Peptides against a protein of PDB entry 4JHK. Designs and how they scored, part 91

Target 1, 212 residues: chain A of PDB entry 4JHK
Amino acid sequence: EDYKIQSFDLETQKLLKTALKDPGSVDLEKVSSVIVDQSLKDQVFSREAGRICYTIVQAEAKQTNGSVFRRNLLNRLQQEFKAREETRKRSTQEWVCLVSFICNIFDYLKVNNMPMVALVHPVYDCLFRLAQSDALKNEEEVDCLVLQLHRIGDQLEKMNVQLMDELFNLLRDGFLLQEDLSSMGRLLLLEILEFRAGGWKLSDTAQKYYYS

## One batch from the design tools (peptide; made by RFdiffusion4, then SolubleMPNN)

Design b2_p14_6_s4 (from b2_p14_6, 9 letters changed)
Fold by OpenDDE base, seed 5:
Structure b2_p14_6_s4 (fold): chain B 212 residues (1-212), chain A 14 residues (1-14)
Amino acid sequence: as target 1 above (212 residues)
Amino acid sequence: SLEELDQELLKALS
C-alpha cells in the first residue's frame, strides 16, 4: 500500500511507515499527534490521514488487540473540536482544515464497517457553523462546506435526515436571501442544493457547468 | 468495552 506522506521529514516518514506495519514498536501517542498536527495545516493531507488512521487502528487491533492509537487520536480530536471557535477566529485556513479532518475521520474510521455514531452530531455542528451568515460570506468556508457535503453528505443524511433538512434550509436561505455572498459562493450553494436534490449525484451536464 | 469507551469520549465532543 502507498500512502502520501512525502510532506514529512524522513525520520517522521519512517515513524509512520513503522506504525502502519508494526504499531507495537512505536509511540502511538506521538504518531497520532503528528498526524493531527499535519492535518490541521494541510487540508489535502487530511483526506489521506483518514485512511492512514484507519489502517493503524486495524493494525494495532490485529497485533496487540489494543486501541492506544485510536484513543489518543479521539482525545486530540475532542480538544480541537472544543476550541473550534477560537481556531476560526485565529485562522480560517486552520478552521477549514479542522472541519475537513473531522469529516475525513468520519468517512474512513469505521467501526464494524459502520460510521461512528458519536461523530454524527460533531460533524453536523461543524457544517451548521459553516452555514451561518458570517461564514457563508467567506468563500474559503463555503468551499469547505460544499466539499464535505459532496464527500459524506449521503452518509450523514442516512444517519439523521432531520438535521440534513435543517442544514439545507439554511443553505437555501443563504442562497436566496444573503446579499454579501461572493459570486463563486452563490454558485457553489446552488450546486450543492441541486446535488442533494438529485440524490447526491450530478448529471453530466451539471458536472460540466460547475466544474469545467 | 474499548469501543464503548471510545464512543463515550466522542459523545463529549458535542
Scores: peptide ipSAE 0.035, ipTM 0.683, DockQ to the pose 0.599
Fold by OpenDDE base, seed 1:
Structure b2_p14_6_s4 (fold): chain B 212 residues (1-212), chain A 14 residues (1-14)
Amino acid sequence: as target 1 above (212 residues)
Amino acid sequence: SLEELDQELLKALS
């Protein structure tokens, strides 16, 4: 199976490929660090990172019944999450990458083929932060928010519908009442409101309307 | 269980 790791140098690519096949033969702490670091820089990679992480976790479990990789990964995730406000203040780009990474870990890193319950509140916390007025006026944050809701909104709602209702109340209020939204931001909020209202589905016609 | 382990490792996130 191929993974999108072309952004890494050849040595790191080899490291990652080996981790996917034979995790016991590499430094899994280093592997986790590399994946997290790149995910915090590249929002596109963060989605692939989730899939990679899940595969490595499975491979290590099968090979040694170990969890070294997952432990290091989650420890790093914990550190980054705890510092999320400082990250946001320092760099909007890093902040949205962090949110994207957390959401993608939620999406891919399953336990017994189910989402990790422990990630539900952290994910919602991130999305609620993006839904605050000071964040909604930043198109980059709105893009991130809407993208994540498209990816994992249905799964998150299944975990806690009350939080999802509260989140979308904020989004609706932002769409209707906030004056300093960008035109695209306002359009994206409307789209995601309709997306959820349609059962987390969007018709081809609507897709063309909002994204053409 | 794996779920319990993951939740333990992520408890500070919640």
Scores: peptide ipSAE 0.070, ipTM 0.731, DockQ to the pose 0.699
Fold by OpenDDE base, seed 3:
Structure b2_p14_6_s4 (fold): chain B 212 residues (1-212), chain A 14 residues (1-14)
Amino acid sequence: as target 1 above (212 residues)
Amino acid sequence: SLEELDQELLKALS
């Protein structure tokens, strides 16, 4: 299987490719660090990072029955999550990359083909933060919120429908009552409200309208 | 187990 890792230098690309097929021959702590660091800078890579992480976890388990990579990955994720408010204060871009990365780990790093239950609340915490009025006024944060809900909203709802209802109450209130939303932000909120109402699906006509 | 390890690590995240 091919992975999109062109954003890394050739040496790092080789490191990642080796980790994917022969994790026992590389420094898995370094590999995890490289993946997290890049995911915090490049939102496009965040989705690929989830897939890469899952593959490395499976490869290490099969090869050595080890969990060095996953341990380092999740420990780093814990650190970044705990510091999320400071990250948001420092850089909106890094904050939305962090949220994207956490959501993509939730999406791809499955256990027995199921989401990791302990990650559900942290993911919702991030989405609720993006749904606050001070975040909804920032189009970059709205973009992130709506993107994650398109990707994992249906899975999150299956894990906790009550939290999803509460989240969408905030989004409806933001759409209807908040005055300092951008035009695109307001459009995206309306789209995601309709997306969930339609069973986490959108018609081709609606897709063309909202994303033309 | 692998599942138990994942849950233990992520509980600290919450």
Scores: peptide ipSAE 0.046, ipTM 0.717, DockQ to the pose 0.690; fails the geometry check
Fold by OpenDDE base, seed 4:
Structure b2_p14_6_s4 (fold): chain B 212 residues (1-212), chain A 14 residues (1-14)
Amino acid sequence: as target 1 above (212 residues)
Amino acid sequence: SLEELDQELLKALS
């Protein structure tokens, strides 16, 4: 399979490719660090990062029954999550990248083909933070929120429908009551409300309306 | 188990 790692230098690309095929022959701590660092800078990479991480985890498990990569990855994730409020204050861009990364790890890093239960609340915590009034006024944060809900909302709801209901109550209130939303932000909130109401699906016509 | 590892590593995230 091909992975989108062209944004890295050639040496790093080689490292990643080797990790994907022969994880026992590389420094998996370094590999995890590289992936996390890039994911915190490039939201587009976050989706690919999740897939890469899953592949490396599976490869290491099969090769050595080890979990060095996974351990380092999750440790770094924990550190970044703990510092999330500081990250948000420092850089909105880094904050939304962090959220995107956590959500994509949830999406791809499965255990026995099931989501990691331990990630459910952390993911919701991030989404709830994005749903607060001070975040909803920032279009970049709204974009992130809506994107994640499009990607993993259905899976996340299956894990805890009560929290999802609470989250969407906040989004509805934001849409209806908050005065300092951007026009696009308000439109995106409406779209995601309709998206969930439609069973996490959107018609082709509606898709064109909101994202054309 | 892998699940146990996940719980240990991520318990502080709750």
Scores: peptide ipSAE 0.035, ipTM 0.691, DockQ to the pose 0.724

Design b2_p14_7_s1 (from b2_p14_7, 8 letters changed)
Fold by OpenDDE base, seed 4:
Structure b2_p14_7_s1 (fold): chain B 212 residues (1-212), chain A 14 residues (1-14)
Amino acid sequence: as target 1 above (212 residues)
Amino acid sequence: KTWAELVEEQEKKL
């Protein structure tokens, strides 16, 4: 099992490995901070960090019946979410990493095997922000939007179909009316429209057409 | 309420 922590220095890797197996022996606040910090810098890590967080949460629950890590993680995420517009202004990369990480946490961290209801609106807020005209002109933001919808769109729709309908109305308008949308961006929006229409899955033919 | 508090409340209800 690979948790993709090679981007950290050796000392931090050791810290994370210990947290994964023996969370009671480490500072879980520090662990959560390290994970969030790296998730904001590394797109690959931000997409996979949910698995690491899930494992730590499960390990702590089993070991001490505690939730210190989850609490610290969510508190830090909420702080970053609140500052999301400033983050976007400062760095598009950090912004899309933040969105990716929040979506990944929604995907992996469950409460009694159910999605965290508290994250539903924050996730939609991020996706709606990516669906605005000023974001759709940036391929990096379009890539992020489409990627998250591929990963958690079906789950989000189950939580709130009305918001999903509203989101896709914006995406349709962006596809048809956004004058400075790149050819690739337009293709990606078309693909995601078809993806939802097909029940949040792609046929082999469609996958080959859009991603070959 | 914070996200953490809401999640803890959800955990108690389910």
Scores: peptide ipSAE 0.760, ipTM 0.965, DockQ to the pose 0.909
Fold by OpenDDE base, seed 1:
Structure b2_p14_7_s1 (fold): chain B 212 residues (1-212), chain A 14 residues (1-14)
Amino acid sequence: as target 1 above (212 residues)
Amino acid sequence: KTWAELVEEQEKKL
């Protein structure tokens, strides 16, 4: 199976592969740290890292009934979240990678097949930050916002519809009122507004209109 | 409480 770890050096790839099949034989704190570090640097990986994390969590649970990896992963992720404003100030790329990774973890890591309730507010906090006027003028942040809503918007709304309504009020205001919004940004906001209005689905015709 | 602790508590309740 392809876990998209080709961006790591060979030694680290070996570490990750071992963690996937025999988590008890490796330092799971180190593994979690490596995954978080790479997710903050590589946007493609940050969007896909949830699957590998899920596999490691399941493997450890089956092997030792432990949760060392998940604990270390969440602790590191929470640390990065707490420092999110400083991260955004320093690097927009790292900031959107962080958001993508948190959303990806929310999407893949479940508790008895249920969403992690602890991540609901943190995810919304990230999305609300991306929906502020100073962020909507940055195409990289708009891309991130719209991508996450496409991927996990329906799940988030089920957890808290009131927050989702408030978020989309900001997006609608940005679409209508913000002057420095790029043409592509405005198009993406319009698309995501229609996406939610259609029950988090987009028709083939609409898909072609916005992305072809 | 940390995220990790909250998740562990959720796991116990289910």
Scores: peptide ipSAE 0.762, ipTM 0.965, DockQ to the pose 0.906
Fold by OpenDDE base, seed 3:
Structure b2_p14_7_s1 (fold): chain B 212 residues (1-212), chain A 14 residues (1-14)
Amino acid sequence: as target 1 above (212 residues)
Amino acid sequence: KTWAELVEEQEKKL
């Protein structure tokens, strides 16, 4: 399989490939650190890193029945989450990468084929932050918000429909009342409102209308 | 509890 690790140098690519096949032969703390660091810098990677992490977790569990990688990954992720407001202030790009990565981990890392309950509130906290007025005026944050809802909105709603209702109340208010939204931002909010209303599904025609 | 600990607990219960 192609794990889309071309953004790393060749040495790091080799490390990751080894971790995917033989996790016991590498420093899994270092591997987790490298993945988190790159996910905070590269939004494309942050959206895809979940699949890599899933494979490493499965490989380690099968090989040693261990969870060293997952533990280190989640610990680092929790640290970054705790500092999310500082990150947002420093760099919008790093902030949206962080949100994307957390959502991607929620999407791919399962516990007995179920979502990690521990990540439900943290994910909602990130999405609610993106739905605030100061964030809605930034097109990069709106894009991130809408992208994550497209990816994991249906899963999140199954975990807590009340929070999802509250979130979409904010989005509806933003769509109707926020005066400094860009034209694209307003269009994206409208699209995601329709997406949920349609059972988290849009036709190809509708998608092309909003994103072409 | 940390996220990691919560996930490990969830794993044991399921």
Scores: peptide ipSAE 0.762, ipTM 0.965, DockQ to the pose 0.909
Fold by OpenDDE base, seed 5:
Structure b2_p14_7_s1 (fold): chain B 212 residues (1-212), chain A 14 residues (1-14)
Amino acid sequence: as target 1 above (212 residues)
Amino acid sequence: KTWAELVEEQEKKL
């Protein structure tokens, strides 16, 4: 199995590998901190970290019936969420990594095979922030917004259709009315509007138009 | 309540 941990130093890789197989033998608070830190710096990792976290959660549950890792992970994630505006001001890259990571956790970590209800509003808060005028003019933020909606939009809508309707009203207004959108940003907004309208799926024709 | 606490409560209800 490839968990894409090559970006870590060898000692940290060893720690993570041990956590994946024998979580009871390592400091799970430290493991969670390492994963969050890297997820905030590496966009590729932030998109894949959910799978790693899922594996550790499952391994700990089987080994000790515990949830120490999940608790520490969520506590750190909530701290980062609380400071999200400062993060955005400091670094757009770290901000979009944070959003990607929280969405990835929502996607992979389930409670008895159900979505974590506690993360629904935080995820929507992040997406609504990306849908504001000051964010829509930044292509990196638009990329992040559209990517998350592609990955988890259908799941989020099932949790709260009213918020999804409100979000897409903002996106439609941004597409139609905001003057300082880039050409690519405008294209991405149009695509995601069509994506939802099509039941969170792309037709073959649309796939060729936008991604070929 | 923290996210962690809410998730633990959800787990107990299921």
Scores: peptide ipSAE 0.762, ipTM 0.965, DockQ to the pose 0.905

Design b2_p14_7_s2 (from b2_p14_7, 7 letters changed)
Fold by OpenDDE base, seed 1:
Structure b2_p14_7_s2 (fold): chain B 212 residues (1-212), chain A 14 residues (1-14)
Amino acid sequence: as target 1 above (212 residues)
Amino acid sequence: MSWAEIEEEQEKKL
């Protein structure tokens, strides 16, 4: 299987490749750290990172019935999450990368084909933060919010519909009432409102209208 | 409780 790890140096690529096939032979704390570090810099990589993490978790479980990698990964993620407001203050890019990564881990790193319960509230907390008025005026944050809802909104709603209703109340208010929304931001909010209303699906006609 | 511990406890219930 092909994994997009060409952005790493050769030594790190070797480390990751070994972790994917023989996780017991490498330092899994180091592996998790490398993946998190890169995911916080590259939002595109964060999606691939989720798939990589899932593969490593499965490989370790089969090899030793262990969960060392998952433990280290989640511990690091939780540390970053706890510092999320400081991260946002320092760098919008790092903040949206963090949100993207947490959402992608939620999407890919399943336990018995189910979402990790521990990540439900943290994911919602991130999305609620993106739905605040000070964030909705930033196109980068709106892009992140809408992207994540497109990817995992249906899964999140299944875990907690009440929180999803509350979140979309904020989005509706932002769409209708917030004056400093960009034209694109307003369009994206309208689209995501329709997306959920349509059962987390978008018709071909609507897709062309919003993105063509 | 850490996220890691939460998931470990969930696995014990299975």
Scores: peptide ipSAE 0.706, ipTM 0.957, DockQ to the pose 0.747
Fold by OpenDDE base, seed 4:
Structure b2_p14_7_s2 (fold): chain B 212 residues (1-212), chain A 14 residues (1-14)
Amino acid sequence: as target 1 above (212 residues)
Amino acid sequence: MSWAEIEEEQEKKL
């Protein structure tokens, strides 16, 4: 099993590799900070980070029956979440990275084979923020919104179907009524509406139509 | 309640 950590310096790579195998021998607060920092810079890494975090959590549980890493990770994520509006104002890229990372943690870091209940409302809050008019006019935010719904929409709906219905009401309104929505943004919203309607699945034909 | 505390409470219920 290989993890994509080549973007880190060699010392940090060694730290991460050790955390993956022997989490009790490293500073897990430092490890969590490094992972979060990189995930806030690289949206692609945020997905890999989810797998890395899961492995560390499992290794720590097996080694000491502890949850120090998870606690540090969630505390840092909650801090970033609390500051999300300031982050969005400062950098759209960092904002979408934050959303992506929270969603990927939700996707990969399960407790007793179930999604973490603590992340359900925060994830929806992020998606609802992306569904507001001021965000829908930005293609980068629309891309993020649609990407997360493709990745974890089915899981989120299982946790709270009422919130999902409310979210998609906003997306429908954005699709129909948003004046400054780009052609691509409108196309993406239409696609995600159809994606959910189809049971969170895309046909081969639909995939070619929207993403070729 | 912190996210970490929420998850710790959930584990106690299992």
Scores: peptide ipSAE 0.705, ipTM 0.957, DockQ to the pose 0.769
Fold by OpenDDE base, seed 5:
Structure b2_p14_7_s2 (fold): chain B 212 residues (1-212), chain A 14 residues (1-14)
Amino acid sequence: as target 1 above (212 residues)
Amino acid sequence: MSWAEIEEEQEKKL
């Protein structure tokens, strides 16, 4: 299996490759830190990072029945989450990378084929933050919000339908009432409202309208 | 409680 880690230096690539095959032979705290650091800089890597993390978790479980990597990963992720408002103030790009990474970990890093319960509320907190008026006026944040809901909205709703209803009430209000939305932002909000209404699926007509 | 601890507690329930 091929993992996209060419953006790292050769020494770090070696570290990651070893972690994927023999996690007991490397410093898993260092591995988790490297993955988080890169995911906070590159939103594209965040998707790959989820897959990498899942593989390492499975390899460690098989090798030692341990969960050291998961512990270190979640601890670092929680630290970044706690500082999310400062991150958003400093850099919108870093903020949306953080949200994307948390959502991708939720999507890929399953435990016994189930989502990690610990991430449900943090994910919703991030999405609710993106649904606030000051965020909805920023197209980059709207892009992130809509992308995550496309990826994991159905899974999140299964975990807590009440929070999902509350979130979409905010999105509907933003779509209808907020004056400083960009044209694209308004279009994206409309699309995601229709997406959920359609059972987290797009009709053929909607697909052509929004993405063709 | 840390996220890591929450998941560890969930595993104990299995």
Scores: peptide ipSAE 0.704, ipTM 0.957, DockQ to the pose 0.743
Fold by OpenDDE base, seed 2:
Structure b2_p14_7_s2 (fold): chain B 212 residues (1-212), chain A 14 residues (1-14)
Amino acid sequence: as target 1 above (212 residues)
Amino acid sequence: MSWAEIEEEQEKKL
């Protein structure tokens, strides 16, 4: 399986490959930090990093029944989350990468085949931030919001339907009332509203309409 | 409480 680590230098790639196969032989705190750092810089990697993290977690569990990597990953991720407003102010790109990464971790890193409870509110907090008026006018943030909801919306709703309802109320209001939305932004919001209304599914015809 | 601690506590309950 290709873990999409080509964006790293060769030494770091070696570190990651070792972590994937023999996590006990590397500094897992360093590995987690490297993954988070790159996820903030590289949008493609941010979207795929969950698979890497999952594999490392599984490898460590099998090797030592430990969870050192997960602990370090969550600690670093929480630090970035706490600083998310400063990150957004500094770089919209890093902000949406952070959101994408958190959502990706939520999607892949499961406990007993269930999402991590600790990530439910943080994920919603990120999505709610993207649903604010100052974010909805930025197409990059709208893209991120809609993408995450397509990927994990159904899972997230199962964890807290009330918050999902509140989120989509904001999205409907943004779609209907906010004047400075781009045409694409409005289209994406409409699509995601219909997506949820349809049970988190779209017909092929609808898919072509919104994304052709 | 850290996210890591929350998950560790959840695992203890399982």
Scores: peptide ipSAE 0.704, ipTM 0.957, DockQ to the pose 0.752

Design b2_p14_7_s3 (from b2_p14_7, 7 letters changed)
Fold by OpenDDE base, seed 5:
Parts: sequence; C-alpha cells; structure tokens
Structure b2_p14_7_s3 (fold): chain B 212 residues (1-212), chain A 14 residues (1-14)
Amino acid sequence: as target 1 above (212 residues)
Amino acid sequence: MTWAELVEQQEKEL
C-alpha cells in the first residue's frame, strides 16, 4: 500500500505512517498542518492527499470515536481558502494546488457516506474563479479547472445544478469569445463542454481524440 | 459558522 509520502523527510514520514495506523499516539493538529503545507507545494500530493486524510479520519473514528484530525484539517483549509486571492497573486502553482486539494478533500471525505455540504459553495467559488477571463488565459489554471471537473463534476452537479449551469455558461462564453486562450486551453474547454453534455463521460472515440 | 462546525452539524443530522 502506497500513500505517496516519499516527498517528506524521514521523520515526517514516520509521523504520517503512525497517524495512519495509530492516530491517538500523535499530534493530529500537527499532522493536518503538515498535509496541508505539502499539498500547497506538491501538485501530485495535492491530488492524492484526500486518500491519506480519509484513512486517518477512519482510523481515528475507530480508535477513539473522535474527529480531531478532520476538525483541524477543515479549519486550516478554510483559512487557506479565505486567502486564495493573495495566494493566486503570489503563485499560480500554489493556487492550483489549493484548488486541487480542496476538490480532493470533497471527493474523499464524506459524512455518513454523503458529500460535505459545507464544501459545495467553496468548491464552486474556486471553479468560478478559474473560469474568469484573467484565469482562462493561463493554461495552468485551465488544466486545473478541467481536471477538477473531470474528477468531481458529476458529484457537484448533483449538489447544485443551477451553479453548474452558470459555470458552464461562463466556460462556453470563454471558449467562443475570449481571444487570448492558448490552443491547448481552447481544446480543453471544448473537451469539458462535451464531457458534461455526454453525462460526464467520454466516448471511446472522443477519448482517443483528446488524450491519445 | 466554520466549515468544521457545519460538517459536525451535518453529521448529527443523520
């Protein structure tokens, strides 16, 4: 079983491994901070951290019936979300990592097998920000937007179809009207428009066209 | 209300 924690130093790896197995024996506030910090720096980790968090949450629930880790994780995540515009201004990479991490948490962490309702609007806020004209001209932000919609678009739509319709109206307008899109950015927007139109699925032919 | 509090409330509703 690989939790993709090789990017951490050995001491931190030990901390995380202990948290995964015996969460009651470690400082779960520190663990949550470490995970958030790394998720903001490492694009690969930001997309995978949800699985780690899920495992820790389940382990703590079984061991102590507690939710200390989840509470600290969400508090830190909310702080980063509130500062998202400053983060975007400072570093596009950190901004897309933040969005990826928030979406990943939404995907993996459930409440009694249901999506966390508290994260629905924050996730949409991030996606709407990526759909603005100043973001659509940046291929890295378009990549992030399209990736998240591929991963959790169907789940988000079930939570609020009106917001999803509004979001895709912006994406369609960007595709049709914005002049400074890159060739790849325009291709990705077209693909995601077709993806939703097809019920959040791609035909085999479309898959080969866009990703082969 | 914080995200954490909202999630805890959601958990109690079930």
Scores: peptide ipSAE 0.760, ipTM 0.965, DockQ to the pose 0.903
Fold by OpenDDE base, seed 3:
Structure b2_p14_7_s3 (fold): chain B 212 residues (1-212), chain A 14 residues (1-14)
Amino acid sequence: as target 1 above (212 residues)
Amino acid sequence: MTWAELVEQQEKEL
């Protein structure tokens, strides 16, 4: 399988490949740190890292019935989440990568085939932050917001429909009332409003209209 | 509780 680890140097790629096949032979704390660090730097990787993490978690569970990797991963994620406002001030790119990574982990790491309940509120907190007026001014943040809702919106709504309603009230207000939205930002907000209204589904024709 | 602890708890309950 292709895990899209091309952004790492060859030595780190080897480390990750070993972790995927034989997690007991590597330092899983180091592996988790490397994955988080790269996810904060590489937007493409931040969207895909969840699948890598899922495979490592499953491999470790099968090999030793352990959860060292998952524990270290979640601890580091929680630390980054706690410092999210400082991260946003320092770098918009790192901030949106952080959000993308957290959402990706929520999407891929399941507990008995169910979403991690512990991540529901943190994910919503990130999305609500992206829905604030100061964030809606930034096209990079709008793009991140819409992308995550496309990826995990239906799952999040199942966990808490009230929060989703509140979030989309903010997005509707932003679409209608925010004066400094870019044309593309406004189009993206309209599209995501229609996406949810259509049961988290978009026709091929509509998708091409908004994204091509 | 940390996220990790909450997840471990969820794993035991389900």
Scores: peptide ipSAE 0.760, ipTM 0.966, DockQ to the pose 0.909
Fold by OpenDDE base, seed 1:
Structure b2_p14_7_s3 (fold): chain B 212 residues (1-212), chain A 14 residues (1-14)
Amino acid sequence: as target 1 above (212 residues)
Amino acid sequence: MTWAELVEQQEKEL
């Protein structure tokens, strides 16, 4: 299995591999911290880390019936979320990485195969922040917003359709009214509006039009 | 209540 951990040094890779196979033999708090730290630095990893976390959670549950990793992971994520405005101010890259990671966790980590209800509002809060005028003019933030909606928009809507309607009202307004949107940003917003309107599906024709 | 606690509570309810 490929867990995309090549960005870590060899020692850390060994730690992660051990956590995946024998979580009881490692410091799971340290493991969670390492994963969060890397997710805030590496956009590719932040989009994929959920699968790693899922595997560790399942392995620990099977081995010890414990949830030490999940607890530490969520505690750290909540801390980062609380500081999200400061993070955005300091680094747009870290901010979009944080959003990507939280959304990825929402996508992969389930409770009895159900979404974590505790993450619904935090995820929406992140997406609403990305939908504000000051964020829509930044291509990196628009990319993040659209990517997350492609990945988990259908799941989020099932949890709260009213918030999704409000979010897309902002996106529509941004598409129509905001002057400093880039051409690509405007194209992405149009695409995501059509994506939702089509039941969170994109036709082959539309896919080619927007991304080919 | 923390996210972790909320998730643990959800786990118990299901």
Scores: peptide ipSAE 0.759, ipTM 0.966, DockQ to the pose 0.907
Fold by OpenDDE base, seed 4:
Parts: sequence; C-alpha cells; structure tokens
Structure b2_p14_7_s3 (fold): chain B 212 residues (1-212), chain A 14 residues (1-14)
Amino acid sequence: as target 1 above (212 residues)
Amino acid sequence: MTWAELVEQQEKEL
C-alpha cells in the first residue's frame, strides 16, 4: 500500500509510517500538524491526504479507542478554514490546496460510516467561494472547483440538495455571464453541469471530449 | 462548538 509520502524528508516519512502502524508511539498532534502543513503546499498530497488520515484514525481507534489524531486534525483544519480569505489573498495555490484537503477529509473520514455533518456547510462555503466571479476568472480555482465536485459532489448533494442547487445556479450564471472566463474554464463549467445532470457520471464519449 | 466537538457528538448519536 502506497500512501504517497515521498515528498517528506526521511525522518518525517518514518514518523508517518509509525503513526500508520503504531499511533500510540508517536506525538499525534505533531503528525496532524505535519499532514496539514504539507497539504497546504502540495496539491498532489492534499488530494491524497484523506486516505492517510483515515488509516491513522482507524489505527488509533483500534489501539487505544482514542481519537486524539482526529481531534487535532479537525481543530487545525477549522483554524485554516477560518483564515481562508487571508490564505486566498496570500496564495491561490495554498487556497486551492486547503479546499482540496477539506474535501478530501470529508470524503475519507466517516463517523459510524456516515459523512461528518460538521463539514457539510464548510465544504459548501469553500465551493461557493470558488463559484464567485472573482474566482471563476482564475483557471486554478476553476480546476479546483470542478475537481472537488467530481470527487464528492454526489455525497454533498445527498447531505443537502438545496445548497447544491444554489451552487449550480451560480455555476450556470458563471458559464453564461462571466465576461473574463477563459475558454477552458467555460468548458470545465459546462462539463460539470453535464456531469451532475447525468447523475454525477460521465459517459466514455464525454470523458474523451473534455479531458483528452 | 468546534468541528471536533460536533463530530464527537455525532459519533454518540449514531
């Protein structure tokens, strides 16, 4: 099993590997901090970090019946979410990494095999922010928005269909009315509109058309 | 409440 931790130095890799197998033997607050920090810098890791977090949470639960890692992770994540506008102004990359990470945590970390209800509105808040006109003009933000909807759109809709309808109203307006939307951005918005309309699925033909 | 607290509550309720 590959957890894609090659971007860390060897010492940190060892720390993470130990956390995955024997979480009780490491500082789980430090582990959570390292994961969040790297997720804000590395888009690839940000998209994959949820799986690592899930494994650590599961391992800790089995070993000590504890949730120290999850608590520290969520606390740090909430702090970053609160500062999201400042992050966006400072670095578009860190902002989209933050959104990707929050969505990834929503996707992988479950409570009694159910989505974390606490993350539903925060996730939608991030997606709505990406759907604003000042964000739609940035291809990096459009890429992030569309990617998250591809990954967790179906799950989010099950949690709150009304918010999803409102979000897609904004996306439709952006597609039709946004003046400085790039050709690729417009294409991506069209694709995601069709993706939801098709029950959060793409045909093989559509996949080739938009992503070839 | 914090996200962590809300999740802990959800864990107890279900």
Scores: peptide ipSAE 0.757, ipTM 0.965, DockQ to the pose 0.910

